# Designs tried in a protein design run: peptides against a protein of PDB entry 2ODG. Part 2

Target 1, 89 residues: chain A of PDB entry 2ODG
Amino acid sequence: MTTSQKHRDFVAEPMGEKPVGSLAGIGEVLGKKLEERGFDKAYVVLGQFLVLKKDEDLFREWLKDTCGANAKQSRDCFGCLREWCDAFL

## One batch from the design tools (peptide; made by RFdiffusion4, then SolubleMPNN)

Design b1_p8_2_s4 (from b1_p8_2, 3 letters changed)
Fold by OpenDDE base, seed 2:
Structure b1_p8_2_s4 (fold): chain B 89 residues (1-89), chain A 8 residues (1-8)
Amino acid sequence: as target 1 above (89 residues)
Amino acid sequence: PEPEYRLP
């Protein structure tokens, strides 16, 4: 499947203190909603991803419930975290 | 605010 440059930039290096908006699929609208819920850094969303044991259905449902992500946005975000973990975790 | 995490 085709990925964005944003995805490639994220999975290429340690995420450090990158903001939540650096995640693929998370634009300004979704990022603001996530920040309002306390998910201000990409690593906080990574934490939720890991708590859910990297389960795609659970994570994507959570993202939809939390910030209103659509199917593509949740897929992109999940794929971004999955590939980052495959490289660095 | 503090994030509320969803449990499996």
Scores: peptide ipSAE 0.802, ipTM 0.965, DockQ to the pose 0.939
Fold by OpenDDE base, seed 4:
Structure b1_p8_2_s4 (fold): chain B 89 residues (1-89), chain A 8 residues (1-8)
Amino acid sequence: as target 1 above (89 residues)
Amino acid sequence: PEPEYRLP
């Protein structure tokens, strides 16, 4: 399956202090909602991803519940974090 | 605000 340039940019380097909006699948609308819930940095969402032991169904459900992500958005976000972890964790 | 984490 194809990935976006946003995905490729994210998985290519350490996450650092990147904002939550840098995650693939997370645009301005979802990003603002996540920020309002305290998930302001990409690494905070990574934390949730890891707490759920990288389970795709659990994470995607959480993302939907938390910010209203649709199936594509949650898929893109999950894939972004999975591939980042494969490279750097 | 502080994030609230979901547990599995």
Scores: peptide ipSAE 0.803, ipTM 0.965, DockQ to the pose 0.937
Fold by OpenDDE base, seed 1:
Structure b1_p8_2_s4 (fold): chain B 89 residues (1-89), chain A 8 residues (1-8)
Amino acid sequence: as target 1 above (89 residues)
Amino acid sequence: PEPEYRLP
């Protein structure tokens, strides 16, 4: 599958203090909802991803439940974190 | 707020 430039930019470097909106698949709408739930930084969502042991179904379900992400958004976000972890974790 | 994490 193809990836976005946003995805490539995220997976290319350490996450640092990047906002949650830097994650592929997370736009302004989803980002705001995540922030309202306390997931304001990308690394907080990474934390959830890791707590779920990188399970795609569990993570994507969580993202849907938490911010209303659709299938593409959750796929993009999961893929973004997966590839970041493959590179840096 | 503090995030509430989902456990497996």
Scores: peptide ipSAE 0.801, ipTM 0.965, DockQ to the pose 0.938
Fold by OpenDDE base, seed 3:
Structure b1_p8_2_s4 (fold): chain B 89 residues (1-89), chain A 8 residues (1-8)
Amino acid sequence: as target 1 above (89 residues)
Amino acid sequence: PEPEYRLP
């Protein structure tokens, strides 16, 4: 499957202090909701991803429950974190 | 606010 430029930009380099909105699938609406819940940085969402042991179903369900992400948004976000971890973790 | 993490 094809990826977005946003995905490619995220997985290409260390995460650092990138805001949560830098994650593929996370736009301004979802980003604001995540920030309101304390998930303001991409690495905080990475933390949740790792706590769930990189389980796709659990993570995507969590994302839906937390910010209302749809199937595509949660897929894009999961894939973004998975591929970042494959490169840097 | 502080994030609340979901546990498996």
Scores: peptide ipSAE 0.799, ipTM 0.965, DockQ to the pose 0.939

Design b1_p8_3_s1 (from b1_p8_3, 3 letters changed)
Fold by OpenDDE base, seed 1:
Structure b1_p8_3_s1 (fold): chain B 89 residues (1-89), chain A 8 residues (1-8)
Amino acid sequence: as target 1 above (89 residues)
Amino acid sequence: KEPEYRYP
């Protein structure tokens, strides 16, 4: 599977205080919706990802329900967090 | 706003 530069930039380093919009698949529209729901930092979404025990279906469904992410966006976001965790968690 | 998390 091919990845975006945004994905590669995110998984290459500790996420620190990166905003939620730094996640692959999360553009300005989805990012603003997530921020309004209290998910302003990438690590907050990581928290949700971990609470769901890294389950792809549960996470992608949550993302869809929370900000209206489509299949591509939720897949990109999930893959971004999965690969980041593989490298740093 | 504080986030509301979903649990399995």
Scores: peptide ipSAE 0.796, ipTM 0.963, DockQ to the pose 0.937
Fold by OpenDDE base, seed 5:
Structure b1_p8_3_s1 (fold): chain B 89 residues (1-89), chain A 8 residues (1-8)
Amino acid sequence: as target 1 above (89 residues)
Amino acid sequence: KEPEYRYP
């Protein structure tokens, strides 16, 4: 199991008003698509994550359907939110 | 735009 610096930076502190693009696995392309769908802040995606009761399959499927995330991108994003919640929720 | 959430 390996993580990116982007992941480590996100899980290290409260997310506050961080943009959706701050989430691991969410680059410029996916970020723009999420913003267009109303998911402009990381905490809005966190909301979706919590509504789905932190279920990995449901969340990763949602992310794929919503912005076209591939398997790695959805895994990275899910792991980022899971570890953030473990630390701060 | 307002987000549309998915529910289980």
Scores: peptide ipSAE 0.797, ipTM 0.963, DockQ to the pose 0.936
Fold by OpenDDE base, seed 3:
Structure b1_p8_3_s1 (fold): chain B 89 residues (1-89), chain A 8 residues (1-8)
Amino acid sequence: as target 1 above (89 residues)
Amino acid sequence: KEPEYRYP
């Protein structure tokens, strides 16, 4: 499958202080919900991703439970973090 | 707000 430009932009450079909404699959609606839960920066979601030991099922379930992400959104977000980690971690 | 993390 193909990736979005948003995904490519995210995985191409260090994460820095990018907002949570910079993650692929995380739009305005999901981003606001994540921010309200304290996940305001992409690196905070990265932290959750790493705590779950990069497990896809656990992460996608968490994302669904936390902000209501659907299957595509959680897949896109997981893939975004996975590929970023492969490049920079 | 402080995030609450999920642990395995």
Scores: peptide ipSAE 0.795, ipTM 0.962, DockQ to the pose 0.937
Fold by OpenDDE base, seed 2:
Structure b1_p8_3_s1 (fold): chain B 89 residues (1-89), chain A 8 residues (1-8)
Amino acid sequence: as target 1 above (89 residues)
Amino acid sequence: KEPEYRYP
């Protein structure tokens, strides 16, 4: 499957203090909702990803419940974090 | 706001 430039930019380097909106699949609408829930940085969402033991179904369901992400958005976000972890964790 | 995490 093809990836976006946003995905490639995220997985290419340490995430540092990147905002939650830098995650693939997370646009302005979802980012705002995540920030309102306290998930303002990409590394906070990474924390949730790791708490769920990198489980795709659990993470994507959480993302849907938390910010209303659709199937593509949750897939893109999960894939972004998975590939980042494969490279740096 | 503090995030509320989901646990398995």
Scores: peptide ipSAE 0.797, ipTM 0.963, DockQ to the pose 0.937

Design b1_p8_3_s2 (from b1_p8_3, 4 letters changed)
Fold by OpenDDE base, seed 4:
Order: structure tokens, then sequence, then C-alpha cells
Structure b1_p8_3_s2 (fold): chain B 89 residues (1-89), chain A 8 residues (1-8)
């Protein structure tokens, strides 16, 4: 599958203090919902990703249940974090 | 708000 420019921009560098909305698949609507739940930074979502031991099904289900992400949004977000971890973790 | 993490 192909990736977006947003994905490429995220995985190319340390995430630092990037907001949750910088994650691929997370737009303004999902970002606001995540922020309301305390997931305001990309690294906080990374924390959840790691707690779930990088399991795709568990993470995508969590994202759907937490902010209403659809299949494409959860797939894009998972892939974004997976590839970032492969490069920097 | 503080995030509530979900564990397996």
Amino acid sequence: as target 1 above (89 residues)
Amino acid sequence: KEPEYVYP
C-alpha cells in the first residue's frame, strides 16, 4: 500500500512534542476527541501502542473505541507508529 | 485530563 506525505513527514524524524494530530490517520475531529481523553501528544498515543505490545488488532480496536476511528484511519495511525518505532525505538 | 491506558 501507499503512504501519505503526512505519514512520511512523521516517520522521518524524532516525534518530540508533536501534537496527536501529527499522526497519520488522525485529523482534526479524531485529534480533538483524543485530546479530550488526555492523549494530546503523539508520544502519549505511542505509549498506548507500546503498552499493547505493538499488537495491531488491539491498538486499532482501542483507537476505534476511544475516538471513533474508521478502518483506514486506524490502519494509517498504526502504520505510522510502527514505522516510526522501527526507525527510532 | 490524564490519559487512561488500556492493558491487554
Scores: peptide ipSAE 0.788, ipTM 0.961, DockQ to the pose 0.933
Fold by OpenDDE base, seed 5:
Structure b1_p8_3_s2 (fold): chain B 89 residues (1-89), chain A 8 residues (1-8)
Amino acid sequence: as target 1 above (89 residues)
Amino acid sequence: KEPEYVYP
C-alpha cells in the first residue's frame, strides 16, 4: 500500500508528546472530536489501540464511533499505529 | 476531559 508523508513522519521516530492530529488519517476535524473525548495525544489513542489488543476491526470501529472517521481515515490511523508499534513497542 | 477507554 501507498503511505503518506504524514504516516512516514509518524512511524519514523518515538511518539513522545505528539498531538492526536499527528496520526495519519486524523485531520483537524477528527482531531478536535477526539480531543473533546479526552484523546488529545497520539499516545492516548495508542492506549486504546493496545487495550483492543491491536485488533483492526475493533479499533477501526471504535474510531468511527468516537470521531466519525471514514474507512480510509480509520485504515490510515490503524496502519500508522500498527507500524509504529512494530518499530518501537 | 478524561478519556473513556472501550474494552473488548
Scores: peptide ipSAE 0.788, ipTM 0.961, DockQ to the pose 0.918
Fold by OpenDDE base, seed 1:
Structure b1_p8_3_s2 (fold): chain B 89 residues (1-89), chain A 8 residues (1-8)
Amino acid sequence: as target 1 above (89 residues)
Amino acid sequence: KEPEYVYP
């Protein structure tokens, strides 16, 4: 399926210090909620993604429980991190 | 705030 430009921009380069809101599927609302939980940088969410061994169901469930992400948002975020890891990890 | 990571 198709991806967003936001997704493509994220997976195209090292994430460095990019804010959590740079992740596909994470808008301002979800981003603020994640920041309140200490997940202020994309790499912090990457850490959670890796702790869960890149498991889609576990990660998407975590994201839903942590910031209220819906199915599309969690899918987009997961796919963003998965493809970034495939390219750079 | 410090993040609290969740483990499987």
Scores: peptide ipSAE 0.789, ipTM 0.961, DockQ to the pose 0.933
Fold by OpenDDE base, seed 2:
Structure b1_p8_3_s2 (fold): chain B 89 residues (1-89), chain A 8 residues (1-8)
Amino acid sequence: as target 1 above (89 residues)
Amino acid sequence: KEPEYVYP
């Protein structure tokens, strides 16, 4: 499947202090909702991803329940974190 | 706000 430039930019380097909105699939709307819930940086969402043991179904369900992500948004976000972890974790 | 993590 094809990926966005946003995805490629994220998975290419250490995430450092990147904001939550830098994650693929997370736009302004979802980003604001995540920030309101305390997930202000990409590494905080990474924390949730790892707590769920990188399980796709659990993570995507969590993202939907937390910020209202649709199927594509949750897929893009999950794929972004999965590929970043494959490269750097 | 502090994040509330969800556990399996």
Scores: peptide ipSAE 0.788, ipTM 0.961, DockQ to the pose 0.920

Design b1_p8_3_s3 (from b1_p8_3, 4 letters changed)
Fold by OpenDDE base, seed 2:
Structure b1_p8_3_s3 (fold): chain B 89 residues (1-89), chain A 8 residues (1-8)
Amino acid sequence: as target 1 above (89 residues)
Amino acid sequence: MEPEYVYP
């Protein structure tokens, strides 16, 4: 499967204070909805990802329910966090 | 707003 440059840039370094919109699959529309729900930083979404024990189905369903992410957006976001965790967690 | 986390 191919990845975006956005994905590669995110997984290459510690995420620090990066905004939620820096996550692959999260554009301006989804980012604003996540921010309105209190998920303003990428590490806050990482927190939800870890609470769900890194389960793909649960996380992708959560993302869909929370911000209206479609299948590709939720897959991209999940893959982004999974690969970041594999490298740095 | 504060995030509301969802649990399994």
Scores: peptide ipSAE 0.793, ipTM 0.963, DockQ to the pose 0.932
Fold by OpenDDE base, seed 5:
Structure b1_p8_3_s3 (fold): chain B 89 residues (1-89), chain A 8 residues (1-8)
Amino acid sequence: as target 1 above (89 residues)
Amino acid sequence: MEPEYVYP
């Protein structure tokens, strides 16, 4: 599986205050929906990811239910957070 | 809005 430049940019450094839209798989449409639900920063979504104990199925289903992410979007977002955590947690 | 976290 290949990754996007967006993914590579995200996993390469501490996420700090990056907006939710910086996550791979999260474009403008999904980002707005997440922001409306209070998930405005990437680290807030990271929080949900960690609450779910990094479980892929649970997280991807949550993302789908929360913002309407499709399979690719949820996969990209999950992979982005997983690889960031592998590097920085 | 404040995020509503979902727990397992």
Scores: peptide ipSAE 0.793, ipTM 0.963, DockQ to the pose 0.930
Fold by OpenDDE base, seed 3:
Structure b1_p8_3_s3 (fold): chain B 89 residues (1-89), chain A 8 residues (1-8)
Amino acid sequence: as target 1 above (89 residues)
Amino acid sequence: MEPEYVYP
């Protein structure tokens, strides 16, 4: 499927200290909710992704429950982290 | 706030 420029920008380089809002599918609304829960950096969400052993259903459910992400947002975020890990982990 | 991680 087609990816966004935001996705491509994220998966192209080490994520370093990028804010949570740099993740594909995570806009300002979802980003603020994640930040309020302590997930302020992309690498903190990566941590949750890895704790769930990269399981798509578990991660997307978690994202929905944590910040109210819809199906597209959770798909985009999952795909972003999956492809970043394939390149750099 | 500190993140609360969810485990499988």
Scores: peptide ipSAE 0.792, ipTM 0.963, DockQ to the pose 0.932
Fold by OpenDDE base, seed 4:
Structure b1_p8_3_s3 (fold): chain B 89 residues (1-89), chain A 8 residues (1-8)
Amino acid sequence: as target 1 above (89 residues)
Amino acid sequence: MEPEYVYP
């Protein structure tokens, strides 16, 4: 599959304090909803990803339930975190 | 708001 430049930019470096909206698949709308739920930084979403032991189905379901992400958005977000972890964990 | 994490 192909990835976006946003994805490539995210997985290329430590995420530090990057906002949740820097995650691939997370635009302005989803980002604001995540922020309202306390997931304001990308690393907070990473925390949820790790708590779910990197399980794709569980994470994508969580993302859908939490901010209304569609299939593509949740796929992009999951892939972004997975590849970041492969590079830096 | 503080995030509420969900567990398997």
Scores: peptide ipSAE 0.793, ipTM 0.963, DockQ to the pose 0.896

Design b1_p8_3_s4 (from b1_p8_3, 3 letters changed)
Fold by OpenDDE base, seed 5:
Structure b1_p8_3_s4 (fold): chain B 89 residues (1-89), chain A 8 residues (1-8)
Amino acid sequence: as target 1 above (89 residues)
Amino acid sequence: MKPEYRYP
């Protein structure tokens, strides 16, 4: 699979207090929508990811429902969190 | 806003 530099930058280090917009697949538009819904930090989205037990379909559906993410955006975001967890969790 | 979490 092909990843972006944004993805690589995110999975390379602890996410700490990084904003939601630092997640791969989450641009300005989706980031603002997520922030408006209370998902302002990457770790809050990570929380949702973990609550859904890392299920790809459930997470991607949630992301679509919550901020209107398309298939690529939700895939990129899911992959970003999955690989981050594989490295640091 | 408080985030609303989705549960399985």
Scores: peptide ipSAE 0.798, ipTM 0.965, DockQ to the pose 0.933
Fold by OpenDDE base, seed 1:
Structure b1_p8_3_s4 (fold): chain B 89 residues (1-89), chain A 8 residues (1-8)
Amino acid sequence: as target 1 above (89 residues)
Amino acid sequence: MKPEYRYP
């Protein structure tokens, strides 16, 4: 499957203080909603990803419930974090 | 706000 440049940019380096909007699948609309819920940094969403033990279904359901992400957005975000973790965690 | 995490 093909990934976006946004995905590749994110997984290529430590995430540091990158904003939540830097995650693949998270655009301006979803980013604002996540920020309002306290998920302002990518690493905060990473925290949720890890708390859910990297479970795809649980994470994607959470993302949908939290910010209204659709299937593609949640899949892109999950894949982004999964590949980042494979490289750096 | 403070993030509320979901736990399994």
Scores: peptide ipSAE 0.797, ipTM 0.964, DockQ to the pose 0.931
Fold by OpenDDE base, seed 2:
Structure b1_p8_3_s4 (fold): chain B 89 residues (1-89), chain A 8 residues (1-8)
Amino acid sequence: as target 1 above (89 residues)
Amino acid sequence: MKPEYRYP
């Protein structure tokens, strides 16, 4: 499947201090909800991704429950973190 | 806010 430029930009370099909104699938609405829950940096969401042992179903359900992400948003976010980890972890 | 993590 095709990816967005946002996805490509994220997976191309170390994550550093990038905000949660830099993750593919996470726009302003979802980003604010995640920030309110303490997930303000992309690396904090990465932490959740790793705690769930990179399980797609568990992560996507978590994202839906936490910020109301739809299927595409959760897929894009999961794919973004998966590919970043494949490159850098 | 402090993040609350979900565990398997």
Scores: peptide ipSAE 0.797, ipTM 0.964, DockQ to the pose 0.935
Fold by OpenDDE base, seed 3:
Structure b1_p8_3_s4 (fold): chain B 89 residues (1-89), chain A 8 residues (1-8)
Amino acid sequence: as target 1 above (89 residues)
Amino acid sequence: MKPEYRYP
């Protein structure tokens, strides 16, 4: 299993004010749905990730419930946040 | 809109 360039770009540096759409697995469709729910920045989704204690199943289920993410999208997003945290948290 | 968080 390989990662995308989008994933690599995200985990390479502090996320700062990056929009939610910068997360791997989050395209325009999912990004808009997340933004409508108040998850407009990547760090807001990071907050949810941390509240769920970095649990993969809980996070991926939340993402599916919140924006309709499929298995690949939720896996990519989880992996993106996990690796970012390993590097910077 | 304010985000609504899910808690364990």
Scores: peptide ipSAE 0.799, ipTM 0.965, DockQ to the pose 0.937

Design b1_p8_4_s1 (from b1_p8_4, 6 letters changed)
Fold by OpenDDE base, seed 2:
Structure b1_p8_4_s1 (fold): chain B 89 residues (1-89), chain A 8 residues (1-8)
Amino acid sequence: as target 1 above (89 residues)
Amino acid sequence: MPIIRKAP
């Protein structure tokens, strides 16, 4: 599996105040839907990821239910957060 | 205010 530059940019540094759209797999369409649900910053999605105990199936299901993410989008987003956590938590 | 899903 290869990663995108967007993924590499995200996992390379502390996420700080990065918007939700900075997450790999989250484009403008999904980002707007997440923002409407109160997930405006990447760290809010990180919080959801951690509450789900970093479980891939639970997180990807949540993302699909919340913003309509497809399998690739949810996989990319999960991988982005997993690798960020491995580096910085 | 986001609604957070809890793990079962």
Scores: peptide ipSAE 0.711, ipTM 0.958, DockQ to the pose 0.888
Fold by OpenDDE base, seed 5:
Structure b1_p8_4_s1 (fold): chain B 89 residues (1-89), chain A 8 residues (1-8)
Amino acid sequence: as target 1 above (89 residues)
Amino acid sequence: MPIIRKAP
């Protein structure tokens, strides 16, 4: 697994009030769709991730259903949140 | 408000 700088930047520090678009795999298009659904902050998506018990399949399915994320986008987003949680939760 | 999906 290779990671992006965006991933590394996200997992390196507390997420605080970072917008949803700061999550790896979430670009402008997906970010806008998530924001329209009320997932405007990264921590709201984190909440969904945690409610799904950090389950990869459930989360990636949710992300696809919610904003149309493809396999790479959902994998990147999941990995971003998983590694953040491993470091800070 | 976001609608949260619950785990089965």
Scores: peptide ipSAE 0.712, ipTM 0.959, DockQ to the pose 0.906
Fold by OpenDDE base, seed 4:
Structure b1_p8_4_s1 (fold): chain B 89 residues (1-89), chain A 8 residues (1-8)
Amino acid sequence: as target 1 above (89 residues)
Amino acid sequence: MPIIRKAP
């Protein structure tokens, strides 16, 4: 499988204060829904990812429930966080 | 505050 440039840009450096919309798979529509639920920064979604012990099924289900992400969007977002954690955590 | 889902 190939990754997007958005994914590569995200996993290449510390997360800092990047907005939730910087996550691969999270566009403007999903980003606004996440922000409305208090997930305004990528690191807040990272926190949820870590609380779920990095479990793919749990995280992707959560993302679907929270913002309506489809399978590709949740896959891209999960992969983005997984690879970021592999590099920096 | 965001509502955090806990793992089972």
Scores: peptide ipSAE 0.709, ipTM 0.959, DockQ to the pose 0.889
Fold by OpenDDE base, seed 3:
Structure b1_p8_4_s1 (fold): chain B 89 residues (1-89), chain A 8 residues (1-8)
Amino acid sequence: as target 1 above (89 residues)
Amino acid sequence: MPIIRKAP
């Protein structure tokens, strides 16, 4: 599968204090909604991802419920976190 | 303070 430069930039290094909007699939609209729910940093979304045991269906459903992400947005975000974890966790 | 969803 082809990936975006945004995805590649995210998975290439430790995420540190990167904002939630740095996640692939998360633009300004979804980012603001996530921030309103307390998910202001990418590592907070990572925490949710890990609590859901890295399950794709559970995570993508959560993202849809939380910020209204569509199928592509949730798929991109999931893939971004999965590949980051494979590299750094 | 985010609300965290738990897996079943």
Scores: peptide ipSAE 0.707, ipTM 0.958, DockQ to the pose 0.902

Design b1_p8_4_s2 (from b1_p8_4, 6 letters changed)
Fold by OpenDDE base, seed 1:
Structure b1_p8_4_s2 (fold): chain B 89 residues (1-89), chain A 8 residues (1-8)
Amino acid sequence: as target 1 above (89 residues)
Amino acid sequence: GPVIRLAP
């Protein structure tokens, strides 16, 4: 599958203090919902991704339930974190 | 902010 420039920018460098909205698939709407739930930084969502042992179905379901992500948004976000972990974890 | 609880 093709990826966005946003995805490529995220997976290319350490995550640091990047906001949750820097994750592929997470736009302004989903970002605000995640921030309201305490997921203000991308590394907090990474934490949930890792606690779920990188399971795609579980993570995408969690993201949908937490912020209302659709199938494409959850796919993009999962792929973003998976590839970041492959590079840096 | 809210207390964050991650779900295994």
Scores: peptide ipSAE 0.428, ipTM 0.906, DockQ to the pose 0.404
Fold by OpenDDE base, seed 5:
Structure b1_p8_4_s2 (fold): chain B 89 residues (1-89), chain A 8 residues (1-8)
Amino acid sequence: as target 1 above (89 residues)
Amino acid sequence: GPVIRLAP
């Protein structure tokens, strides 16, 4: 299984002020839910990712509980942040 | 926006 262009676009450059919806796996529906919970920027989700010490299971569970992400969406989002951190953190 | 509490 390959990554999406959305994933590649995200991991290729500094995160800056990118909206939460720029994360792979986060579409309009999940993005709105995350924004309503205060996670309006990708870097806020990055914060949660880091607080969870980059743990995949914990992060994916958190994402599911927070916005209703399914397995693929949470996998894509986790992979997006993992690879971004490997490159830039 | 809401106050955020990250969950360790």
Scores: peptide ipSAE 0.428, ipTM 0.906, DockQ to the pose 0.403
Fold by OpenDDE base, seed 4:
Structure b1_p8_4_s2 (fold): chain B 89 residues (1-89), chain A 8 residues (1-8)
Amino acid sequence: as target 1 above (89 residues)
Amino acid sequence: GPVIRLAP
């Protein structure tokens, strides 16, 4: 599958203080919903990704339940975090 | 902001 420039930008460097909206698949609508739930930084979502032991189904389900992400959005977000972790974790 | 609890 092809990736977006947003994905490539995210996985290319340390996460730092990047906002949650920097994650691939997370636009303004989903980002605001995540922020309202306390997930204001990408690294907080990373935390949830890690506590779910990087499980794709669990994470994508969580993302859907938490902010209403659709299948593509959750796939893009999962792939973004997976590849970031492969590079930097 | 809200205090969050991550769910395993």
Scores: peptide ipSAE 0.425, ipTM 0.905, DockQ to the pose 0.398
Fold by OpenDDE base, seed 2:
Structure b1_p8_4_s2 (fold): chain B 89 residues (1-89), chain A 8 residues (1-8)
Amino acid sequence: as target 1 above (89 residues)
Amino acid sequence: GPVIRLAP
């Protein structure tokens, strides 16, 4: 199990106004779908992550239902937010 | 933009 450079770049610094596509596991396809639903910034997805109390299964299910993320994509996105929160929250 | 409602 390894992380991507995209993951490392995200967890290394404050989230700020980073677009949703900056999240690991969220490429252009999923990013567009999330943006269409109003999740244009990474911090909005962070909000959903937090109201789900950082629950992996619930978050990954939500992501799948919201943008069609597969298991790898949802795992990467969850891990990205989890590690960011561990560092900055 | 669209109104978003986070799901607990």
Scores: peptide ipSAE 0.428, ipTM 0.904, DockQ to the pose 0.401

